# Ledger of designs, part 3: peptides against a protein of PDB entry 5ZK1

Target 1, 52 residues: chain A of PDB entry 5ZK1
Amino acid sequence: KREVRLMKNREAARECRRKKKEYVKCLENRVAVLENQNKTLIEELKALKDLY
Target 2, 52 residues: chain A of PDB entry 5ZK1 as posed
Amino acid sequence: KREVRLMKNREAARESRRKKKEYVKCLENRVAVLENQNKTLIEELKALKDLY

## One batch from the design tools (peptide; made by RFdiffusion4, then SolubleMPNN)

Design b1_p8_5_s4 (from b1_p8_5, 5 letters changed)
Fold by OpenDDE base, seed 2:
Structure b1_p8_5_s4 (fold): chain B 52 residues (1-52), chain A 8 residues (1-8)
Amino acid sequence: as target 1 above (52 residues)
Amino acid sequence: MPQFLYPK
């Protein structure tokens, strides 16, 4: 009984770490896309202001 | 992943 509980806990802990790593990678990718879009919009707004 | 976390 104890060893089966420890095995299941080790499996659940491995899966929890995997899901956390995937979640962080998804946030990093979303941040990088939003930062690039924001940079482009700031550059366009600057170019528009420098014309007037 | 939740659908809202994907880059559009």
Scores: peptide ipSAE 0.049, ipTM 0.597, DockQ to the pose 0.217
Fold by OpenDDE base, seed 4:
Structure b1_p8_5_s4 (fold): chain B 52 residues (1-52), chain A 8 residues (1-8)
Amino acid sequence: as target 1 above (52 residues)
Amino acid sequence: MPQFLYPK
């Protein structure tokens, strides 16, 4: 009984760490895309302003 | 110019 509970806890802890790592990677990718889009929009707004 | 359009 004790060993089976320790095995299930180790599996649940591995899965929790995996899900957290995947979530952080998804947020990092979303931040990188939004930062690049924001940079492009700032450059476009600057170019438009330098025309007028 | 709005300060947010020019990140340092």
Scores: peptide ipSAE 0.030, ipTM 0.552, DockQ to the pose 0.036
Fold by OpenDDE base, seed 3:
Structure b1_p8_5_s4 (fold): chain B 52 residues (1-52), chain A 8 residues (1-8)
Amino acid sequence: as target 1 above (52 residues)
Amino acid sequence: MPQFLYPK
């Protein structure tokens, strides 16, 4: 009984770490896209201001 | 330029 509980806990802990790593990678990619879009919009707003 | 402040 004890060894089976320890095995299941090790599997659950591996899966929890995997899901956390995938979630962080998804957030990092979303941040990089939003930062790039914001940079482009700031550059466009600057170019528009430099025309007036 | 506004830097994204990552919440610590």
Scores: peptide ipSAE 0.043, ipTM 0.562, DockQ to the pose 0.075
Fold by OpenDDE base, seed 5:
Structure b1_p8_5_s4 (fold): chain B 52 residues (1-52), chain A 8 residues (1-8)
Amino acid sequence: as target 1 above (52 residues)
Amino acid sequence: MPQFLYPK
């Protein structure tokens, strides 16, 4: 009984770490996309302001 | 310009 509970806890802890790593990677990718989009929009807004 | 707060 104790060993089966320890095995299930180790499996749940591995899965929790996997999900956390995937979530962090998803956030890092989203940040990189949003930073690039924001940079482009700032450059476009600057170019428009320099024309008027 | 909104300053991006990078986590330290």
Scores: peptide ipSAE 0.047, ipTM 0.549, DockQ to the pose 0.069

Design b1_p8_6_s1 (from b1_p8_6, 5 letters changed)
Fold by OpenDDE base, seed 3:
Structure b1_p8_6_s1 (fold): chain B 52 residues (1-52), chain A 8 residues (1-8)
Amino acid sequence: as target 1 above (52 residues)
Amino acid sequence: ELKFLVPK
Protein backbone atom coordinates (compact mmCIF):
# COMPACT_ATOMS: atom_id res chain seq x y z
CA LYS B 1 0.00 0.00 0.00
CA ARG B 2 2.69 2.66 0.90
CA GLU B 3 4.76 2.22 -2.32
CA VAL B 4 1.63 2.61 -4.53
CA ARG B 5 0.74 5.90 -2.70
CA LEU B 6 4.31 7.21 -3.19
CA MET B 7 4.22 6.28 -6.92
CA LYS B 8 0.84 8.07 -7.43
CA ASN B 9 2.17 11.15 -5.54
CA ARG B 10 5.29 11.27 -7.80
CA GLU B 11 3.10 11.05 -10.94
CA ALA B 12 0.73 13.80 -9.64
CA ALA B 13 3.74 16.03 -8.79
CA ARG B 14 5.22 15.55 -12.33
CA GLU B 15 1.86 16.42 -13.93
CA CYS B 16 1.43 19.51 -11.66
CA ARG B 17 4.92 20.81 -12.71
CA ARG B 18 4.15 20.12 -16.42
CA LYS B 19 0.80 22.02 -16.28
CA LYS B 20 2.43 24.97 -14.43
CA LYS B 21 5.23 25.19 -17.07
CA GLU B 22 2.68 25.14 -19.94
CA TYR B 23 0.51 27.82 -18.25
CA VAL B 24 3.53 30.13 -17.68
CA LYS B 25 4.62 29.65 -21.34
CA CYS B 26 1.10 30.59 -22.54
CA LEU B 27 1.15 33.76 -20.37
CA GLU B 28 4.68 34.72 -21.58
CA ASN B 29 3.60 34.32 -25.23
CA ARG B 30 0.42 36.41 -24.63
CA VAL B 31 2.46 39.17 -22.90
CA ALA B 32 5.00 39.24 -25.78
CA VAL B 33 2.19 39.56 -28.39
CA LEU B 34 0.39 42.31 -26.41
CA GLU B 35 3.66 44.24 -25.83
CA ASN B 36 4.46 44.10 -29.57
CA GLN B 37 0.91 45.21 -30.55
CA ASN B 38 1.05 48.06 -28.00
CA LYS B 39 4.48 49.16 -29.33
CA THR B 40 3.20 49.19 -32.94
CA LEU B 41 0.06 51.18 -31.98
CA ILE B 42 2.19 53.74 -30.07
CA GLU B 43 4.57 54.11 -33.07
CA GLU B 44 1.60 54.54 -35.47
CA LEU B 45 0.00 57.16 -33.16
CA LYS B 46 3.36 58.98 -32.95
CA ALA B 47 3.80 58.94 -36.76
CA LEU B 48 0.24 60.33 -37.20
CA LYS B 49 0.95 63.15 -34.69
CA ASP B 50 4.26 64.01 -36.42
CA LEU B 51 2.26 64.63 -39.69
CA TYR B 52 0.24 67.51 -38.09
CA GLU A 1 1.38 63.44 -24.45
CA LEU A 2 0.68 59.68 -24.89
CA LYS A 3 -0.90 58.51 -21.58
CA PHE A 4 -0.18 54.85 -22.53
CA LEU A 5 2.61 52.71 -21.06
CA VAL A 6 5.41 53.38 -23.58
CA PRO A 7 7.50 50.21 -24.01
CA LYS A 8 11.08 50.91 -23.05
Scores: peptide ipSAE 0.050, ipTM 0.673, DockQ to the pose 0.043
Fold by OpenDDE base, seed 2:
Structure b1_p8_6_s1 (fold): chain B 52 residues (1-52), chain A 8 residues (1-8)
Amino acid sequence: as target 1 above (52 residues)
Amino acid sequence: ELKFLVPK
């Protein structure tokens, strides 16, 4: 009984760490895309303003 | 100024 509970806890802890790592990677990718898009939009708005 | 478009 104790060993089976410890095994299930180790499996649940591995899965929790995996899901957290995947979620952080998804957020990092989203931040990188949004930062690049925002930079591009600022540069385009600056270029447009420098024409007028 | 475009300061409001720059993320802090």
Scores: peptide ipSAE 0.052, ipTM 0.671, DockQ to the pose 0.047
Fold by OpenDDE base, seed 5:
Structure b1_p8_6_s1 (fold): chain B 52 residues (1-52), chain A 8 residues (1-8)
Amino acid sequence: as target 1 above (52 residues)
Amino acid sequence: ELKFLVPK
């Protein structure tokens, strides 16, 4: 009984670490996309402001 | 006035 509980806990801990790593990677990718989009929008707004 | 939040 104890060994089976320890095995299940190790499996749950591995899965928790996997999900956390995937979530962080998704956030990093989303930040990089948003930073690039924001840079482009700032450059476009600057170009429009320099015309008027 | 447009204020720009420059990405780091």
Scores: peptide ipSAE 0.049, ipTM 0.674, DockQ to the pose 0.045
Fold by OpenDDE base, seed 4:
Structure b1_p8_6_s1 (fold): chain B 52 residues (1-52), chain A 8 residues (1-8)
Amino acid sequence: as target 1 above (52 residues)
Amino acid sequence: ELKFLVPK
């Protein structure tokens, strides 16, 4: 009985770490895309302001 | 005057 509980806990802990790593990677990728889009839009708005 | 929220 004890060994089966320890095995299930180790499996649940591995899955929790996997899900956390995937979630962080998804957020990091979303931040990098949004930062690049925001930079480009700010540069385009500056270029338009310098024309008028 | 257009104010930009420039990322740091």
Scores: peptide ipSAE 0.039, ipTM 0.651, DockQ to the pose 0.039

Design b1_p8_6_s2 (from b1_p8_6, 5 letters changed)
Fold by OpenDDE base, seed 2:
Structure b1_p8_6_s2 (fold): chain B 52 residues (1-52), chain A 8 residues (1-8)
Amino acid sequence: as target 1 above (52 residues)
Amino acid sequence: MLKFLVPK
C-alpha cells in the first residue's frame, strides 16, 4: 500500500512538472510574438511620423 | 520607453 501511493505521487509530480514546462514554453513563445509585433508597430509608427 | 508590465 505505501509503495503504490509513493509511485502514484511520483507520477503526478512528473506530470505536474511537464505541464508547468509546457505552460512556460507557451508563455515564452507568446511573449516573443508580442515583442516582435510591438517592435514592428513602433517602426511603422516611426516611419509614419517621419512622413508628416 | 514604455515598460509594459505584463501581469504574471
Scores: peptide ipSAE 0.029, ipTM 0.561, DockQ to the pose 0.077
Fold by OpenDDE base, seed 3:
Structure b1_p8_6_s2 (fold): chain B 52 residues (1-52), chain A 8 residues (1-8)
Amino acid sequence: as target 1 above (52 residues)
Amino acid sequence: MLKFLVPK
């Protein structure tokens, strides 16, 4: 009984760390995409303001 | 559209 509980706890802890790592990587990728889109939109808005 | 994992 004790060994089975320790095994299940180790598996749950591995899965928790995996999900956290995947979530952080998704946030990092989202930030990089949004920063690039924001930069492009600021450059476009500047170019439009310099025309009018 | 990038699909992001959202924590439940």
Scores: peptide ipSAE 0.026, ipTM 0.515, DockQ to the pose 0.295
Fold by OpenDDE base, seed 4:
Structure b1_p8_6_s2 (fold): chain B 52 residues (1-52), chain A 8 residues (1-8)
Amino acid sequence: as target 1 above (52 residues)
Amino acid sequence: MLKFLVPK
């Protein structure tokens, strides 16, 4: 009984760390996409201002 | 003049 509870706790802790790592990676990818989009929009806004 | 601070 004790060893089965310790095994399940180790598995739950591994899964929690995995989900946290995946969530951080998803946020990092979203930040990189938003930074690139923001850069493009700033470049487009500069090009439009240089035309007027 | 809107200075967009692009963090380096």
Scores: peptide ipSAE 0.023, ipTM 0.594, DockQ to the pose 0.040
Fold by OpenDDE base, seed 1:
Structure b1_p8_6_s2 (fold): chain B 52 residues (1-52), chain A 8 residues (1-8)
Amino acid sequence: as target 1 above (52 residues)
Amino acid sequence: MLKFLVPK
């Protein structure tokens, strides 16, 4: 009985760490995309402002 | 001047 509970806890802890790593990677990728889009939009807004 | 704070 004790060993089975320890095994299930180890599996649940591995899965929790996996999901957290995937979530962080998804956020990092989203931040990088949004930072790049924001940079491009600022450059476009600057170029438009320098034309008028 | 909109300072977008990009945290380093």
Scores: peptide ipSAE 0.028, ipTM 0.594, DockQ to the pose 0.051

Design b1_p8_6_s3 (from b1_p8_6, 4 letters changed)
Fold by OpenDDE base, seed 2:
Structure b1_p8_6_s3 (fold): chain B 52 residues (1-52), chain A 8 residues (1-8)
Amino acid sequence: as target 1 above (52 residues)
Amino acid sequence: MLEFLVPK
């Protein structure tokens, strides 16, 4: 009984760490996309201001 | 100057 509980806890802890790593990677990718989009929009706004 | 609030 004790060993089966420890095994299930180790499996749950591995799955929790996996899900956390995937979530962080998803956030990092979203940040990189938003930073790129923001850079492009700032460059476009600058180019538009330099025309007027 | 747009200050990016980078959450620490």
Scores: peptide ipSAE 0.031, ipTM 0.557, DockQ to the pose 0.065
Fold by OpenDDE base, seed 4:
Structure b1_p8_6_s3 (fold): chain B 52 residues (1-52), chain A 8 residues (1-8)
Amino acid sequence: as target 1 above (52 residues)
Amino acid sequence: MLEFLVPK
């Protein structure tokens, strides 16, 4: 009974760390996409301003 | 004027 509880706790802790790593990677990818989109929009706004 | 919108 004790060893089965310790095994399940180790598995749950591994899964929690995996999900946290995947969530951080998803946020990093979203930040990189938003930074690139923001850069492009700022370049477009500069180009439009230089026309007027 | 837009230089503050670009992260360094």
Scores: peptide ipSAE 0.033, ipTM 0.644, DockQ to the pose 0.042
Fold by OpenDDE base, seed 1:
Structure b1_p8_6_s3 (fold): chain B 52 residues (1-52), chain A 8 residues (1-8)
Amino acid sequence: as target 1 above (52 residues)
Amino acid sequence: MLEFLVPK
């Protein structure tokens, strides 16, 4: 009985760490995309402002 | 100028 509970806990802990790593990577990628989009929009706004 | 916090 005890060993089966420890095995299930180790499996749950591995899965929790995997999901956390995937979530962090998804957030990092989303941040990088938003930063690039923001940079492009600022450059476009600057170029438009320099025309007028 | 809106300084959007670039995270360090």
Scores: peptide ipSAE 0.032, ipTM 0.574, DockQ to the pose 0.056
Fold by OpenDDE base, seed 3:
Structure b1_p8_6_s3 (fold): chain B 52 residues (1-52), chain A 8 residues (1-8)
Amino acid sequence: as target 1 above (52 residues)
Amino acid sequence: MLEFLVPK
């Protein structure tokens, strides 16, 4: 009984760390995409303001 | 479209 509980706890802790790592990587990718889109939109808005 | 994992 004790060994089975320790095994299940080790598996749950591995899965928790995996999910956290994947979530952080998704946030980092989202930030990089949004920063690039924001930069492009600011450059486009500047070019439009310089025309009018 | 990038799919993001949302924490439950």
Scores: peptide ipSAE 0.026, ipTM 0.505, DockQ to the pose 0.284

Design b1_p8_6_s4 (from b1_p8_6, 5 letters changed)
Fold by OpenDDE base, seed 2:
Structure b1_p8_6_s4 (fold): chain B 52 residues (1-52), chain A 8 residues (1-8)
Amino acid sequence: as target 1 above (52 residues)
Amino acid sequence: ELKFLVPR
């Protein structure tokens, strides 16, 4: 009984670490996209301001 | 003056 509980805990801990790594990667990708979009919008706003 | 977060 104890060994089966320890095995299930190890499996649950591996899955928790996997899900956390995937979530962090999704956030990093979303940040990179938003930073690039924000950079482009700032450059466009600067270019428009330098024309007038 | 537009204060915006500049990307690093």
Scores: peptide ipSAE 0.044, ipTM 0.680, DockQ to the pose 0.045
Fold by OpenDDE base, seed 3:
Structure b1_p8_6_s4 (fold): chain B 52 residues (1-52), chain A 8 residues (1-8)
Amino acid sequence: as target 1 above (52 residues)
Amino acid sequence: ELKFLVPR
């Protein structure tokens, strides 16, 4: 009975670490895309201001 | 003045 509980806990802990790593990677990718879009929009707004 | 958070 103890060995089965330890096995299930090890499996749950592996799955929890996997899901956390995937979630962090998804957030990092979303931040990188939003930072790049924001940079481009700031550069476009600057170029438009420098024309007037 | 457009105060945007300038990306680093």
Scores: peptide ipSAE 0.044, ipTM 0.678, DockQ to the pose 0.045
Fold by OpenDDE base, seed 1:
Structure b1_p8_6_s4 (fold): chain B 52 residues (1-52), chain A 8 residues (1-8)
Amino acid sequence: as target 1 above (52 residues)
Amino acid sequence: ELKFLVPR
């Protein structure tokens, strides 16, 4: 009984770490895309303001 | 003045 519980806990802990790493990577990619889009929009708004 | 939040 004890060894089976320890094995299942090790498997659950590996899966938890994997899911956390994937979630953080997804957030980092989304932040990078949003930061780039925001930079482009700010540059476009500046260029439009410098024309008028 | 529009204060743009400059991306880092």
Scores: peptide ipSAE 0.043, ipTM 0.682, DockQ to the pose 0.043
Fold by OpenDDE base, seed 4:
Structure b1_p8_6_s4 (fold): chain B 52 residues (1-52), chain A 8 residues (1-8)
Amino acid sequence: as target 1 above (52 residues)
Amino acid sequence: ELKFLVPR
């Protein structure tokens, strides 16, 4: 009984760490995409302002 | 003046 509980806890802890790593990677990718989009929009707005 | 917060 004790060993099975310790095994299940180790599995749950591995899964929790995996989900956290995947969530952080998803946020990092979303931030990088938004930063690139924002940079492009700022450059486009600057180019438009330099025409007027 | 448009002050853009340019990300690094």
Scores: peptide ipSAE 0.039, ipTM 0.664, DockQ to the pose 0.042

Design b1_p8_7_s1 (from b1_p8_7, 3 letters changed)
Fold by OpenDDE base, seed 1:
Structure b1_p8_7_s1 (fold): chain B 52 residues (1-52), chain A 8 residues (1-8)
Amino acid sequence: as target 1 above (52 residues)
Amino acid sequence: MEFLYPSP
């Protein structure tokens, strides 16, 4: 009985760490895309303001 | 001038 509970806890802890790593990677990718889009939009807005 | 858009 104790060993089965420890095994299930180890499996749940592995899965929790996996999901956290995937979530962090998804956030990092989203931040990088949004930062690049923001930079491009700022450069476009600057170029438009420098034309008038 | 770095315009930091506040992150939503």
Scores: peptide ipSAE 0.041, ipTM 0.641, DockQ to the pose 0.050
Fold by OpenDDE base, seed 2:
Formats: structure tokens, C-alpha cells, sequence
Structure b1_p8_7_s1 (fold): chain B 52 residues (1-52), chain A 8 residues (1-8)
């Protein structure tokens, strides 16, 4: 009984770490896309202001 | 501008 509970806990802990790593990678990709979009919009706004 | 939701 104890060993089976420890095995299930180790499996659940591995899956929790996997899901956390995937979630962090998803957030990092979202940040990179939003930072690039924001940079482009700032550059476009600057170019538009430099024309007037 | 299409909001790219990163697919989970």
C-alpha cells in the first residue's frame, strides 16, 4: 500500500512539472509576440510623427 | 492585427 502511493505521487509530481514547463514556454512565446508587436507599433508611431 | 493566442 505505501509503495503504490509513493509511485503515484512521483508520477503526479512528474506530470505537474511537465505541465508547468509547458505553461511557462507558452507565456514566454506570448511575451515575445506581444513585445515584437509593441515594438513595431512604437516604430510605426515614431515614423508617423517624424513625417509631421 | 490578429491577436495570436499561442495555442496551449
Amino acid sequence: as target 1 above (52 residues)
Amino acid sequence: MEFLYPSP
Scores: peptide ipSAE 0.048, ipTM 0.665, DockQ to the pose 0.239
Fold by OpenDDE base, seed 4:
Structure b1_p8_7_s1 (fold): chain B 52 residues (1-52), chain A 8 residues (1-8)
Amino acid sequence: as target 1 above (52 residues)
Amino acid sequence: MEFLYPSP
């Protein structure tokens, strides 16, 4: 009984770490895309303001 | 002139 509980806990802990790593990577990718889009939009808005 | 973007 004890060894089976320890095995299930180790499996659950591995899965929790995997899900956390995937979630962080998804957020990092979303931040990088949004930062690049924001930079481009700011540069376009500057270029438009310098024309008028 | 600092352009204040509206906070989302």
Scores: peptide ipSAE 0.027, ipTM 0.600, DockQ to the pose 0.035
Fold by OpenDDE base, seed 3:
Structure b1_p8_7_s1 (fold): chain B 52 residues (1-52), chain A 8 residues (1-8)
Amino acid sequence: as target 1 above (52 residues)
Amino acid sequence: MEFLYPSP
C-alpha cells in the first residue's frame, strides 16, 4: 500500500511540473507576440504622424 | 495585421 501511494504521488508531481512548464512557455510566447505587435503599431503610428 | 493569440 505505501509504495503504490508514493509511486502515484511521484507521477502526479511529474505531470504538475510538466503542465506548469507548458503554461509558462505559452505565456512567454504570448508576451513576445504582443510586444512585437505593439512595437510595429507604435512604428506605424509614428510613420503616419511624420507624414502630416 | 491579424491579432494572433498563441493558442495554449
Scores: peptide ipSAE 0.048, ipTM 0.660, DockQ to the pose 0.212

Design b1_p8_7_s2 (from b1_p8_7, 3 letters changed)
Fold by OpenDDE base, seed 4:
Structure b1_p8_7_s2 (fold): chain B 52 residues (1-52), chain A 8 residues (1-8)
Amino acid sequence: as target 1 above (52 residues)
Amino acid sequence: EKFLYPSP
C-alpha cells in the first residue's frame, strides 16, 4: 500500500512539473508576440504623427 | 512633443 502511494505521488509530481513548463513556455511566446505587435503599432503611430 | 503612447 505505501509503495503504490509513493509511485502515484511521483507520477503526479512529474505531470505537474511538465504542465507548469508548458504553461510558462506558452506565456513567454504570447508575451514576445504581444510585445512585438505593440512595438510595431507604436512605431506606425509615431510615423503617422510625424507626417502631420 | 510628448508621444501619447511610450514604447514598452
Scores: peptide ipSAE 0.047, ipTM 0.664, DockQ to the pose 0.030
Fold by OpenDDE base, seed 2:
Structure b1_p8_7_s2 (fold): chain B 52 residues (1-52), chain A 8 residues (1-8)
Amino acid sequence: as target 1 above (52 residues)
Amino acid sequence: EKFLYPSP
């Protein structure tokens, strides 16, 4: 009984670490896309402002 | 005043 609980806990801990790594990677990708979009919009606003 | 957008 104890060994089976320890095995299940180790499996759950591996899966938790995997899910956390995937979630962080998803956030990093979303941040990179939003930062690039924000940079483009700021550059467009700057270019528009430098025309007037 | 020239509002500088903070660079990301």
Scores: peptide ipSAE 0.045, ipTM 0.653, DockQ to the pose 0.029
Fold by OpenDDE base, seed 5:
Structure b1_p8_7_s2 (fold): chain B 52 residues (1-52), chain A 8 residues (1-8)
Amino acid sequence: as target 1 above (52 residues)
Amino acid sequence: EKFLYPSP
């Protein structure tokens, strides 16, 4: 009984670490996309304001 | 008013 509980805990801990790594990577990708979009929008707004 | 957003 104890060994089976320790095995299940190790499996759950591996899965928790995997999910956390995937979540961080998803956030990093989302930040990079939003930073690029924000930069482009600021440049477009600057170009528009320099025309008027 | 020329409000410019700060660059990220």
Scores: peptide ipSAE 0.052, ipTM 0.675, DockQ to the pose 0.031
Fold by OpenDDE base, seed 1:
Structure b1_p8_7_s2 (fold): chain B 52 residues (1-52), chain A 8 residues (1-8)
Amino acid sequence: as target 1 above (52 residues)
Amino acid sequence: EKFLYPSP
């Protein structure tokens, strides 16, 4: 009985770490895309302001 | 007024 509970806890802990790593990677990718889009929009807005 | 967009 104890060994089965320890095994299930180890499996749950591995899955929790996997899900956390995937979530962080998803956030990092989203930040990089949003930062690039924001930079481009700021540059476009500067270019438009310099035309008028 | 020069509205400076904060650089990312």
Scores: peptide ipSAE 0.045, ipTM 0.659, DockQ to the pose 0.030

Design b1_p8_7_s3 (from b1_p8_7, 4 letters changed)
Fold by OpenDDE base, seed 2:
Structure b1_p8_7_s3 (fold): chain B 52 residues (1-52), chain A 8 residues (1-8)
Amino acid sequence: as target 1 above (52 residues)
Amino acid sequence: MKFLYPAP
């Protein structure tokens, strides 16, 4: 009984770490896309201001 | 430009 509980806990802990790693990677990709979009919008706003 | 994520 004890060993089976420890095995299930180790499996649950592996899955928790996997899900956390995937979530962090999703956030990193979202940040990189938003930073690129923000940079492009700032450059477009600058180019528009330099025309007037 | 099309936003891939909605602005907060």
Scores: peptide ipSAE 0.044, ipTM 0.685, DockQ to the pose 0.097
Fold by OpenDDE base, seed 1:
Structure b1_p8_7_s3 (fold): chain B 52 residues (1-52), chain A 8 residues (1-8)
Amino acid sequence: as target 1 above (52 residues)
Amino acid sequence: MKFLYPAP
């Protein structure tokens, strides 16, 4: 009984770490996309302001 | 939407 509980806990802990790593990577990618979009929009706004 | 300004 104890060993089966420890095995299931090790499996759950591996899966928790995997899901956390995937979630962080998803957030990092979303931040990079939003930063690039923001940079482009700021450059476009600057170019428009330099024309007027 | 909160605009996060890029750090100066």
Scores: peptide ipSAE 0.037, ipTM 0.630, DockQ to the pose 0.045
Fold by OpenDDE base, seed 4:
Structure b1_p8_7_s3 (fold): chain B 52 residues (1-52), chain A 8 residues (1-8)
Amino acid sequence: as target 1 above (52 residues)
Amino acid sequence: MKFLYPAP
């Protein structure tokens, strides 16, 4: 009984670390895309403001 | 300039 509980806990801990790593990578990619879009929009707004 | 928005 104890050995089986320790095995299931090790498997659950591996899966938790995998899901956390995938979630962080998804957030990092989304931040990089949003930062690039935001930079482009700020440059566009500046260029429009310099025309008027 | 044609702004290529990176696809989300």
Scores: peptide ipSAE 0.033, ipTM 0.620, DockQ to the pose 0.063
Fold by OpenDDE base, seed 5:
Structure b1_p8_7_s3 (fold): chain B 52 residues (1-52), chain A 8 residues (1-8)
Amino acid sequence: as target 1 above (52 residues)
Amino acid sequence: MKFLYPAP
C-alpha cells in the first residue's frame, strides 16, 4: 500500500512539472509574438507621425 | 511616447 502511494505521487509530480514547463513555453512564445507586434505598431505609428 | 503599461 505505501509503495503504490509513493509511485502515484511521483507520477503526479512528473505530470505537474511537465504541465508547468509547457505553460511557461506557451507564455514565452506569446510574449515574443506580442513584442514583435508591438515593435511593428510603434514603427508604423512613428512613420505616420513623421508624415504630419 | 510614454509607454502606457510597464512590461510585466
Scores: peptide ipSAE 0.033, ipTM 0.610, DockQ to the pose 0.048

Design b1_p8_7_s4 (from b1_p8_7, 3 letters changed)
Fold by OpenDDE base, seed 5:
Structure b1_p8_7_s4 (fold): chain B 52 residues (1-52), chain A 8 residues (1-8)
Amino acid sequence: as target 1 above (52 residues)
Amino acid sequence: MKFLYPSP
């Protein structure tokens, strides 16, 4: 009984770490996309302001 | 020009 509980806890802890790593990677990718979009929008806004 | 968003 004790060993089975320890095994299940180790499996749950591995899965929790996997999900956390995937979530962080998703956030990093979203940040990189938003930073690039923001840069493009700032450049477009600058070009529009330099015309008027 | 006032930056509308601080860079994170």
Scores: peptide ipSAE 0.039, ipTM 0.648, DockQ to the pose 0.041
Fold by OpenDDE base, seed 4:
Structure b1_p8_7_s4 (fold): chain B 52 residues (1-52), chain A 8 residues (1-8)
Amino acid sequence: as target 1 above (52 residues)
Amino acid sequence: MKFLYPSP
């Protein structure tokens, strides 16, 4: 009984770490895309303001 | 020029 509980806990801990790593990577990619889009939009808005 | 919108 004890060894089976320890095995299930180790499996659950591995899966928790995997899901956390995937979630962080998804957030990092989304931040990088949004930062690049925001930079481009700010540059376009500056270029438009310098024309008028 | 002051930014009319704060960057988030």
Scores: peptide ipSAE 0.030, ipTM 0.629, DockQ to the pose 0.033
Fold by OpenDDE base, seed 1:
Structure b1_p8_7_s4 (fold): chain B 52 residues (1-52), chain A 8 residues (1-8)
Amino acid sequence: as target 1 above (52 residues)
Amino acid sequence: MKFLYPSP
């Protein structure tokens, strides 16, 4: 009985760490995309303002 | 301009 509970806890802890790592990677990728888009939009807005 | 992203 005790060993089965410890095994299930180890499996749940592995899955929790996996999900957290995937979530962080998703956020990092989203930040990188949004930062690049924001940079491009700022450069475009600057170029448009320098034309008028 | 420093855009402070709101903390998640």
Scores: peptide ipSAE 0.044, ipTM 0.646, DockQ to the pose 0.066
Fold by OpenDDE base, seed 2:
Formats: structure tokens, sequence, C-alpha cells
Structure b1_p8_7_s4 (fold): chain B 52 residues (1-52), chain A 8 residues (1-8)
């Protein structure tokens, strides 16, 4: 009984770490895209202001 | 601009 509970806990802990790693990678990719979009919008706004 | 929703 104890060993089976420890095995299930180790499996659940591996899956929790996997899901956390995937979630962090999704956030990092979203941040990189939003930062690039923000940079482009700032550059466009600057170019528009330099024309007037 | 397409908002990137995090895929769940």
Amino acid sequence: as target 1 above (52 residues)
Amino acid sequence: MKFLYPSP
C-alpha cells in the first residue's frame, strides 16, 4: 500500500512539472510576440511623429 | 492585430 502511493505521487509530481514547463514556455512565447508587436507599434508611432 | 490568447 505505501509503495503504490509513493509511485503515484512521483508520477503526479512529474506530470505537474511537465505542465508547469509547458505553461512557462507558452507565456515566454506570448511575451516575445507582444514585445515585438509593441516595438513595431512604437517604431510606427515614431515614424509618424517624425513626418509632422 | 490578432490577440494571441494562450492556448489552454
Scores: peptide ipSAE 0.043, ipTM 0.665, DockQ to the pose 0.293

